# Peptides against a protein of PDB entry 3VZA: the designs that were tried, part 22

Target 1, 98 residues: chain A of PDB entry 3VZA
Amino acid sequence: RVERLCKSKELFEERLGLEIRRIHNEQLQFIFRHIDHKDPDKPYMFTLSINEQGDYEVTSCTPPLDCISEFQLKVRETNNFSAFIANIRKAFTALSFK
Target 2, 62 residues: chain B of PDB entry 3VZA
Amino acid sequence: AAYVTQLYYKISRIDWDYEVEPARIKGIHYGPDIAQPINMDSSHHSRCFISDYLWSLVPTAW

## One batch from the design tools (peptide; made by RFdiffusion4, then SolubleMPNN)

Design b1_p10_7_s3 (from b1_p10_7, 6 letters changed)
Fold by OpenDDE base, seed 3:
Structure b1_p10_7_s3 (fold): chain B 98 residues (1-98), chain C 62 residues (1-62), chain A 10 residues (1-10)
Amino acid sequence: as target 1 above (98 residues)
Amino acid sequence: as target 2 above (62 residues)
Amino acid sequence: MDLLRQILES
């Protein structure tokens, strides 16, 4: 099972171009790659935590996204985490087109 | 860890086929309607194309 | 949602 889990993580990381890390202060870091076709290894990142009120909170976003606060509101309203992550990737993709 | 693979599934709704050769990207995407198969030859596509394609399967409607 | 809370608060 451990071997399967390791393989699963590797497949998701490579195929989705998304790495997920647990970092300090009870946060998750999401690192997107394969966004810029001219620079596939360029990272697009955000970090996520749960604030004192129990709500999901984006604690950083690099590069910054104007829409991130709206997405944070939407995920709090809908609890649709899948759409939340997908929309962030979509926004990063749009940003990669200068 | 098990939690990270669970998180990937929560995000993508993709279940991979782990019994195929490395060059084959095979799995199932479980959307809200009908489950759709994934079956690609990775050697025929760029990494960016593959990622873009897979993410295109994930609905962005809230 | 619950899974995410479990992960973040673990």
Scores: peptide ipSAE 0.365, ipTM 0.949, DockQ to the pose 0.641
Fold by OpenDDE base, seed 1:
Structure b1_p10_7_s3 (fold): chain B 98 residues (1-98), chain C 62 residues (1-62), chain A 10 residues (1-10)
Amino acid sequence: as target 1 above (98 residues)
Amino acid sequence: as target 2 above (62 residues)
Amino acid sequence: MDLLRQILES
């Protein structure tokens, strides 16, 4: 089972171009790659935590996204985490063309 | 860790086939209504194309 | 979303 879990993580990281890390102060870091076809290893990342009110909060976003605050509001309202992550990736993709 | 694979499924709704050769990207995407098979030869595509394709399967509607 | 809370608070 441990071997399967390790393989699963590796497959998701490579195929989705998404790395997920647990970092300090009870946060998750999401690192997107494979965004810029001319620079596939260029990272696009954000960090996520739960604030004092119990709400999901984006604590950092690099590069910054104008839409990230709206997405944070939407995920709090809908609890659609999948759409939240997918929309962030779409926004990073759009930014890579600028 | 088990939690990270659970997160990946929560995000992508993809279940991989782990019994195929490494170059074969095979699995199932579980959409809200219909499950769709995934079956790609990674040697025929760039890493960015593969990622873009897989993410295109994930709905962005809230 | 319970999974995320479990992860972040564990």
Scores: peptide ipSAE 0.361, ipTM 0.949, DockQ to the pose 0.636
Fold by OpenDDE base, seed 4:
Structure b1_p10_7_s3 (fold): chain B 98 residues (1-98), chain C 62 residues (1-62), chain A 10 residues (1-10)
Amino acid sequence: as target 1 above (98 residues)
Amino acid sequence: as target 2 above (62 residues)
Amino acid sequence: MDLLRQILES
């Protein structure tokens, strides 16, 4: 089971180009790669926590996204975490073409 | 850790086939309507193309 | 969203 879990993580990281890390102060860091076809290893990342009110909060976003505040509102309203992450990736992709 | 694989599934709704050769990207995407098979030869595509394709399977509607 | 809360608070 442990071996399967390790393999699963590696497959997701490589195939989705998404790394997920637990970092200090009870946060998750999401690191996207494979965004810029000219620089596949360039990271696009954001961090997420639960604030004192119990709401999901984006604590950082690099590079910054104008739409991140709207997405934070949407995920709080809908609880659609999948769409939240997918929309962020789409936004990073659009940013890479600017 | 088990939590991270659970999170990946929650995000992508993809379940991989772990019994195939490393170059074969095989699995199932469980969308809201119907399950869709994934079956790609990674040696025929760039890393960015593969990731873009897989993410295209994930709905962005809230 | 229960999973995410469990992860962050564990």
Scores: peptide ipSAE 0.364, ipTM 0.949, DockQ to the pose 0.642
Fold by OpenDDE base, seed 2:
Structure b1_p10_7_s3 (fold): chain B 98 residues (1-98), chain C 62 residues (1-62), chain A 10 residues (1-10)
Amino acid sequence: as target 1 above (98 residues)
Amino acid sequence: as target 2 above (62 residues)
Amino acid sequence: MDLLRQILES
């Protein structure tokens, strides 16, 4: 099962172009690649934590997204984490076209 | 780690078929209505196209 | 969302 879990992570990372890391101060870092077809390895990333109020909070976003605050509000309202991540990727994709 | 794979499923709703050849991207996407099969030959597509396609399966409606 | 809290707080 351990081997399966490792393989699963690798498949998701490569196929979705999404890496997920635990980082300091109880945060998760989400790193998107495969966004820019001309530069597939260029990272687009954000970090997520739970703030003192118990709400999910985006603590950083690189490059910055104008819509990230709205998405943060939406995920708090809907608890739809899948849509949250997918919309962020969609926004990064749009940004890559400049 | 198990929690990471759980997160990936929570995000994508994709379950991979781990028994196929490495070049085959095969699995099932579990959408809100019905499950849809995934079955691609990765050698026929760029990494970016594959990722874009898979993410297109994930609903963006809140 | 409960899963995320478990992960972040673990």
Scores: peptide ipSAE 0.367, ipTM 0.949, DockQ to the pose 0.620

Design b1_p10_7_s4 (from b1_p10_7, 5 letters changed)
Fold by OpenDDE base, seed 3:
Structure b1_p10_7_s4 (fold): chain B 98 residues (1-98), chain C 62 residues (1-62), chain A 10 residues (1-10)
Amino acid sequence: as target 1 above (98 residues)
Amino acid sequence: as target 2 above (62 residues)
Amino acid sequence: LDLLRKILES
């Protein structure tokens, strides 16, 4: 089972181009790659926590996204975490087209 | 590790087939409607294309 | 949300 879990993580990281890390102060770091077709390894990142009120909170976003605060509001309203992550990737993708 | 893989499923709704050769990207996407198969030859596509395609399966409607 | 709490608090 442990071997399968390790393989699963590796497959998701490579195929989705999404790495998920636990970092300091009880935060998750989401690192997107494969966004810029001209620079596939360029990272697009955001960090996420759950605040004292129990709500999703984006604690950083690099590069910055104008829409990130709206997405934070939407995920709090809908609890649709899948759409939240997918929309962030979509926004990063749009940003990669200078 | 189990939590992270569960999170990937929560995000993507994809279940991989772990019994195929490495060059084959095979799995099932579980959308709100009918489950759809994933079956790609990774050697025929760029990493960016593969990722874009898989993410295109994930609905962005809130 | 519950899953995320479990991850963050683990």
Scores: peptide ipSAE 0.466, ipTM 0.956, DockQ to the pose 0.830
Fold by OpenDDE base, seed 4:
Formats: C-alpha cells, structure tokens, sequence
Structure b1_p10_7_s4 (fold): chain B 98 residues (1-98), chain C 62 residues (1-62), chain A 10 residues (1-10)
C-alpha cells in the first residue's frame, strides 16, 4: 500500500504537473509546472491555508493573479475545490502568454 | 501520502491504472456525467501537452 | 475542507 501511494503521488506530479507540499504555519503549497511550453519547468505557485474563521485563504501567489481574490470568494461560496484549482491553472496558463 | 493522493483525486477526479508500462498513461476520469477512459502513449507527446490535456478534463464551472 | 484540515493537522 505504501509503495502504491508513493507511485500514485509521483504519477500525479508528473502527469498533472502539480506538486503539493506542506509548508510552515499549516499551509499547503501548490506548484504548477508544464504551464509554459517554452519553459516547462518554470513554476507557477500559490499557498493555501484555512484561516481562523475556517475559510480557505490564499496566502501567496507567484506570479500574482488579478483573479485570485475572486477565486477565493468563489471556492468559499461553492466549496468546489476542483474548479478552484483548475481555474487557477487556467489563469496561470493565460498569464504565460502575455 | 494517503491524504495527498486523496487530494489529487479530489482535484482531478482521475484514477490511474498502475499495472501498465511507465510510458502508458492509462486511467479513468470521473466527471459529473459518464466516466471517460484515459489512454495515451507519453512518448508521443510533450509533458506540457499531456498536462494540458489532462487538465482539460477537469471542469472549471463553479 | 475536511480533507484539507486533515492534511494540515496530520
């Protein structure tokens, strides 16, 4: 089971180009790669926590996204975490073409 | 590790087939409607194309 | 939220 879990994580990281890390102060770091076809290893990342009110809170975003605050509001309203992450990736993709 | 893999599933709704060769990207995407198979030869595509394709399966509607 | 809480608190 442990071996399967390790393999699963590696497959998701490579195929989705998404790495998930636990970092200091009870935060998760989401690192997207494979965004820029000219520089596939360039990272696009954001960090996420649950604040004292119990809500999703984006604590950083690099590079910055104008839409990130709206996405934070939407995920709090809908609890659609999948759409939240997918929309962030779409926004990073659009940013890479500017 | 179990929680992380669960999170990946929560995000992508993809379940991989772990019994195939490394170059074969095989699995199932469980969308809101009917489940769709994934079956790609990774040697025929760039890493960016593969990721873009897989993410295209994930709905962005809130 | 439950899954995220479990990850952060594990």
Amino acid sequence: as target 1 above (98 residues)
Amino acid sequence: as target 2 above (62 residues)
Amino acid sequence: LDLLRKILES
Scores: peptide ipSAE 0.463, ipTM 0.956, DockQ to the pose 0.871
Fold by OpenDDE base, seed 2:
Structure b1_p10_7_s4 (fold): chain B 98 residues (1-98), chain C 62 residues (1-62), chain A 10 residues (1-10)
Amino acid sequence: as target 1 above (98 residues)
Amino acid sequence: as target 2 above (62 residues)
Amino acid sequence: LDLLRKILES
């Protein structure tokens, strides 16, 4: 099962172009790649925590997204984490076209 | 690793078929309606196309 | 949220 879990993570990372890391101060870092077809390895990333109120909080976003605050509000309202991540990727994709 | 893989499922709603050849991207996407199969030959597509396609399966409606 | 908490606290 451990081997399966490792394989699963690797498949998700490669196929979704999404790496997830735990970083300092109880945060998760989400790193998107495969966004820019001309530069597939270029990272687009954000970090996420659960704040003192128990809500999702985006603690950083690189490159910055104008819509990230709205998405944070939406995920707090809906608790739709899947849509939250997917919309962020969609926004990064749009940004890559400049 | 278990928690991270669970998180990937929470995000994508994809369950991979781990028994197929490495070049085959095969799995099931579980959307709000009915489950849909995924079955691609990765050698026929760029990494970016594959990722874009898979993410297109994930609803963005809140 | 529960899953995220588990990940962050593990």
Scores: peptide ipSAE 0.464, ipTM 0.956, DockQ to the pose 0.869
Fold by OpenDDE base, seed 1:
Structure b1_p10_7_s4 (fold): chain B 98 residues (1-98), chain C 62 residues (1-62), chain A 10 residues (1-10)
Amino acid sequence: as target 1 above (98 residues)
Amino acid sequence: as target 2 above (62 residues)
Amino acid sequence: LDLLRKILES
């Protein structure tokens, strides 16, 4: 089972181009790659925590996204975490064309 | 790592087939309506194309 | 949200 879990994580990281790390102060770091076809290893990142009120809170975003605050509001309202992550990737993709 | 793999499923709704050769990307995407198979040869595509394709399966509607 | 809490508190 441990071997399967390790393989699963590796497959998701490579195929989705998404790495997930637990970092200091009880935060999750999401690292997107494979965004820029001309520079596939260029990282696009954000960090996420759960604040004292129990809500999702984006604690950093690199490069910055104008829409990230709105997405934070939407995920709090809908609890659609999948759409939250997918929309962030779409926004990073759009940014890579600028 | 169990929680992380669960999080990947929560995000993507993809379940991989772990019994195929490494170059074959096989799995099932569980959308809100109908489950769809994933079956592609990674040697025929760039890493960016593969990622873009898989993410295109994930709905962005809130 | 529960899954995220489990990850962060683990």
Scores: peptide ipSAE 0.466, ipTM 0.956, DockQ to the pose 0.862

Design b1_p10_8_s1 (from b1_p10_8, 6 letters changed)
Fold by OpenDDE base, seed 4:
Structure b1_p10_8_s1 (fold): chain B 98 residues (1-98), chain C 62 residues (1-62), chain A 10 residues (1-10)
Amino acid sequence: as target 1 above (98 residues)
Amino acid sequence: as target 2 above (62 residues)
Amino acid sequence: DDLLQKLLDM
């Protein structure tokens, strides 16, 4: 049901603190919140596309992560998209303490 | 909306229970080996704690 | 959506 789908999206956004948006040029924007316990609404975000070769490509990352290029390589090798997103969140969390 | 919810499941492997009261965070996390229940009272935790806890269920091993 | 579908297929 459409109503359930809408509710599901809202529950995921609030509970995971992750918003997923379609943006220009066939990209997805992933916006993490609830990272900084002192500022729960502070966004940590990256954008993702599928390049001409069909591979995941991170097109932006704010704030920047030194490990993002390595994660992009790992997800291309493993296709473990779940671990990819989870590791990015972990990295943002670590960054929030610095 | 179907696509984005499918993506959320692909990421988190969580399936929510939609029949409970809004303050109850209830669902199932489907790990690679076993499934485990999620059952929290959101009024007892901060938003950040809840998110951190749920993400802790998601494996980071490649 | 093609992008979402491509992501889901990988």
Scores: peptide ipSAE 0.149, ipTM 0.941, DockQ to the pose 0.864
Fold by OpenDDE base, seed 5:
Structure b1_p10_8_s1 (fold): chain B 98 residues (1-98), chain C 62 residues (1-62), chain A 10 residues (1-10)
Amino acid sequence: as target 1 above (98 residues)
Amino acid sequence: as target 2 above (62 residues)
Amino acid sequence: DDLLQKLLDM
């Protein structure tokens, strides 16, 4: 049902602290919250597209992650999108400790 | 909305139980080995703890 | 959404 889908989205957004948006130029924006326990609403985000070759391409990352290019390579090699997103969150978490 | 929920499942491998009280975080995580139940009282935890816990269920091995 | 569909199909 449409009602369930709406509820599902809300549950995922709140419980995972991950919002997913469609943005201009055929991109997805992934916005992580609940990363910094001192500031749970502080956003950590990146944008993703599929390039002309059909490969995942990170088009922005805020704050920047040194490892993001390596993760992009890894997800292209493995197609493990779950690990890709989880590793990015892990990296943002590590960054939040400074 | 349908697509985004499918994407959330692709990422997390979590299926929520939608027929429980709002304060109950109940579902199933489908890991690579065996499925594990999720059953938490959200009132006992911070939002950050809940998110950290749920993400800890998601393997980071490539 | 084409991108989302592509992501889901990969």
Scores: peptide ipSAE 0.139, ipTM 0.940, DockQ to the pose 0.886
Fold by OpenDDE base, seed 2:
Structure b1_p10_8_s1 (fold): chain B 98 residues (1-98), chain C 62 residues (1-62), chain A 10 residues (1-10)
Amino acid sequence: as target 1 above (98 residues)
Amino acid sequence: as target 2 above (62 residues)
Amino acid sequence: DDLLQKLLDM
């Protein structure tokens, strides 16, 4: 079972180009790669926490996204975490073309 | 590890087939209405294309 | 660190 879980994580990381790390101060770091086809290993990342009110809070975003605050609002309203992450990736992808 | 894989499923709604050869990307994407198979030969695509394709399966509608 | 579990529960 442990081996399966490790394999699963590795498959998701490679295939989705998304690494998820637990970092200091009760945060999750989401690191997207495979965004820039000319530089597949270039990271696009954001960090996420649950604030004192119990809401999702983006604590950093690198490179910055103008839409990140709106997405934070949307995920709080809809609780659609999947769409939240997918939209962030979409935004990073768009940014990579600029 | 169990929790992070659960999070990946929560995000992507993809369940991989772990019994296939490493070069085969096979699984099922569970959309809101219909489950769709994933079946790719990874040797025929770039890593970026594969990721873009898989993410294209994930709805962005809130 | 229970953030991951919190996220999964939301």
Scores: peptide ipSAE 0.277, ipTM 0.947, DockQ to the pose 0.830
Fold by OpenDDE base, seed 3:
Structure b1_p10_8_s1 (fold): chain B 98 residues (1-98), chain C 62 residues (1-62), chain A 10 residues (1-10)
Amino acid sequence: as target 1 above (98 residues)
Amino acid sequence: as target 2 above (62 residues)
Amino acid sequence: DDLLQKLLDM
C-alpha cells in the first residue's frame, strides 16, 4: 500500500540518516546526516548520475572527498552499489573527525 | 515511493518490521551469509549512534 | 525520471 511505502521511506530516512532526492538533469542527490555526533543535522552529500556509457558518475560531493574518484572506479568495476554508498558514508565519517 | 524504498533496500539490505511500536527499531539485515535481527529501543540511543550502528551492518568490501 | 530505475537495474 501507498501508506506503507511512505512509512518505509520515513523510517529509512530517520534511521539511516540518509535522504535521497531526484534533482535536475536526471541526477540523484544523497544527503547523509547523523555523521557528526556534535552536529547531527549537518549534511554530507553527493550527487550521482548515469552517463552516456551507462556508468555511475559522481557529479558533486560536499564536502569534497579525496577518495570519491576511486570509489567511482570501484563501483564501476564491481557493481557493488551497497559498498559504494557505505564507503562514502565511512569517508564522510572520517572527515568529520578533525 | 516504491522505487525509493527499493533503493534503500539495495543499499542497506534491511527490511523493517512496520507493526511494532514507534520507539522500537526492529527489522532484519540480510547479509551475504546469515540474516541477522535488528531490535533496538530508540529511546536508549542517540540518532547518531543508531545510524552508525545500522551502517556498521553494511559491508564495505568491494 | 528513469534514473532510479536505471540505478536499480545496475
Scores: peptide ipSAE 0.270, ipTM 0.947, DockQ to the pose 0.854

Design b1_p10_8_s2 (from b1_p10_8, 5 letters changed)
Fold by OpenDDE base, seed 2:
Structure b1_p10_8_s2 (fold): chain B 98 residues (1-98), chain C 62 residues (1-62), chain A 10 residues (1-10)
Amino acid sequence: as target 1 above (98 residues)
Amino acid sequence: as target 2 above (62 residues)
Amino acid sequence: DSLLQKLLSL
């Protein structure tokens, strides 16, 4: 049911604090919130695409993460997309402590 | 869209219980070993705590 | 969409 799918999306967005958007040029934008406990609505985001070689490519990351290139390599090697997203969130969380 | 829900599941491995009241966060996390129930009252926790807790269920090992 | 296709094939 469409209503169930919509509700599912809303629940994931709110509970995980993760919004997934389709943007131009066949990219996905991942927007994390609920990272900074002092500013729960502050977004931490990155965009993802597939390059000409068919590999995952992070096309932007805001705020920037020093580890993002390593994570990109790891997800290409392991295809563990779950760990990829989780590690990015972990990195954003660490960054929020400044 | 169905693909979005599929992505969330592939990322989190969480399946929600859609029959409970909105304040109840109820579902199942499917890990590689044992499926773990999720059952918490959201009114007793901050949004950040809830998210942190749920993400803590997701393995970060590559 | 090649990206979605890859992701959904995981």
Scores: peptide ipSAE 0.627, ipTM 0.960, DockQ to the pose 0.685
Fold by OpenDDE base, seed 4:
Structure b1_p10_8_s2 (fold): chain B 98 residues (1-98), chain C 62 residues (1-62), chain A 10 residues (1-10)
Amino acid sequence: as target 1 above (98 residues)
Amino acid sequence: as target 2 above (62 residues)
Amino acid sequence: DSLLQKLLSL
């Protein structure tokens, strides 16, 4: 059901504080909110694509994360996309305390 | 779109219960071990707390 | 879409 799919997306966006958008040049943008408890609507985001070799490539990260290159390597090695996203959120959370 | 909800499931491994009242956050998290229920009253928690809690269910081990 | 296909194959 189409209406169920719409509801599902809305529930995930609100409850996880994660929005996923398709953007230009076959990229996905991942936008995290609910990171900073003092500013719940502040966005933390990154964009993802597939490079010429077929590997995941982070094309932007705002704010910057020192660990993002390591995470990109790890997800290429393990193909554990869930851990990839979760670790990025964890890193953004740590950054919000600085 | 169906692919969006599929991505959310692949990321979080959460399946929501869509038949409950809006204030009830109910579902199942399918971790690598045993599936665990989710059942929260959203009116008792901040948005940040809810998100932090749900993400705490997602393993970060590579 | 190569990216989506890769992600959906997980």
Scores: peptide ipSAE 0.642, ipTM 0.960, DockQ to the pose 0.675
Fold by OpenDDE base, seed 1:
Structure b1_p10_8_s2 (fold): chain B 98 residues (1-98), chain C 62 residues (1-62), chain A 10 residues (1-10)
Amino acid sequence: as target 1 above (98 residues)
Amino acid sequence: as target 2 above (62 residues)
Amino acid sequence: DSLLQKLLSL
């Protein structure tokens, strides 16, 4: 049911603090919130695409992460997309402490 | 919206219980070995705490 | 959509 799907999306967005959006040029934007406990609505985001070789490619990352290139390599090697997203959130969390 | 919910499951491995009251965060996390229940009262926690807790269930090992 | 296809194939 469409109603169930809409509710599911809303629950995931709020509870995980993760919004997923389709954007131009066949890309997905991942927006993390609830990272900074003092500023829960502050967004931490990256965009993802598939390059000409068929590999995952991070096309933007705001704020920038030094480890993003390594994670991109790891997800290409392992295809563990869950770990990829979780590690990015972990990195954003670490960055929020500065 | 169907593909989005599929992505959320692939990322988190969480399946929500949709029959409980809105303030109850209830579901199941399907880890690689053992499934674990989730059952929280959202009114007792901050949004950031809830998110941090749920993400702590997701393995970061490649 | 090649990206979605890749993700959903996992």
Scores: peptide ipSAE 0.614, ipTM 0.959, DockQ to the pose 0.677
Fold by OpenDDE base, seed 3:
Structure b1_p10_8_s2 (fold): chain B 98 residues (1-98), chain C 62 residues (1-62), chain A 10 residues (1-10)
Amino acid sequence: as target 1 above (98 residues)
Amino acid sequence: as target 2 above (62 residues)
Amino acid sequence: DSLLQKLLSL
């Protein structure tokens, strides 16, 4: 049912603190919240696209992460998208501790 | 859209129980070895704790 | 689009 799909999205957004948006030029924006316990609504985000070679490419990251280029390489090698997203969240979490 | 919920599942490997009361966070995490139940009372935890806990279920090994 | 197709094929 359509109602369940809407509910499912809302549950994932709230419980994981992750919003996924389609944006211009065939990109996806991933917005993490609930990272900083002192400011739960503070967004940590990155955008993703496919380059001309067909590989995942991070087109922006706010705040910037030193490890993002390495993660981009790893996801291209492994195609483990779950680990890619989880590691980015882990890195954002570490960054929130000053 | 259906594609976004599929993305959430591919990322988290979580399937929610949609029949429980809203304050109950109930579902199943499907890891590589054995499925683990999720069953939390959201009124007992902060939003950040809940998210941190759920993400802790997701493997970070490449 | 191509990005979604790639992700959903995993």
Scores: peptide ipSAE 0.618, ipTM 0.959, DockQ to the pose 0.712

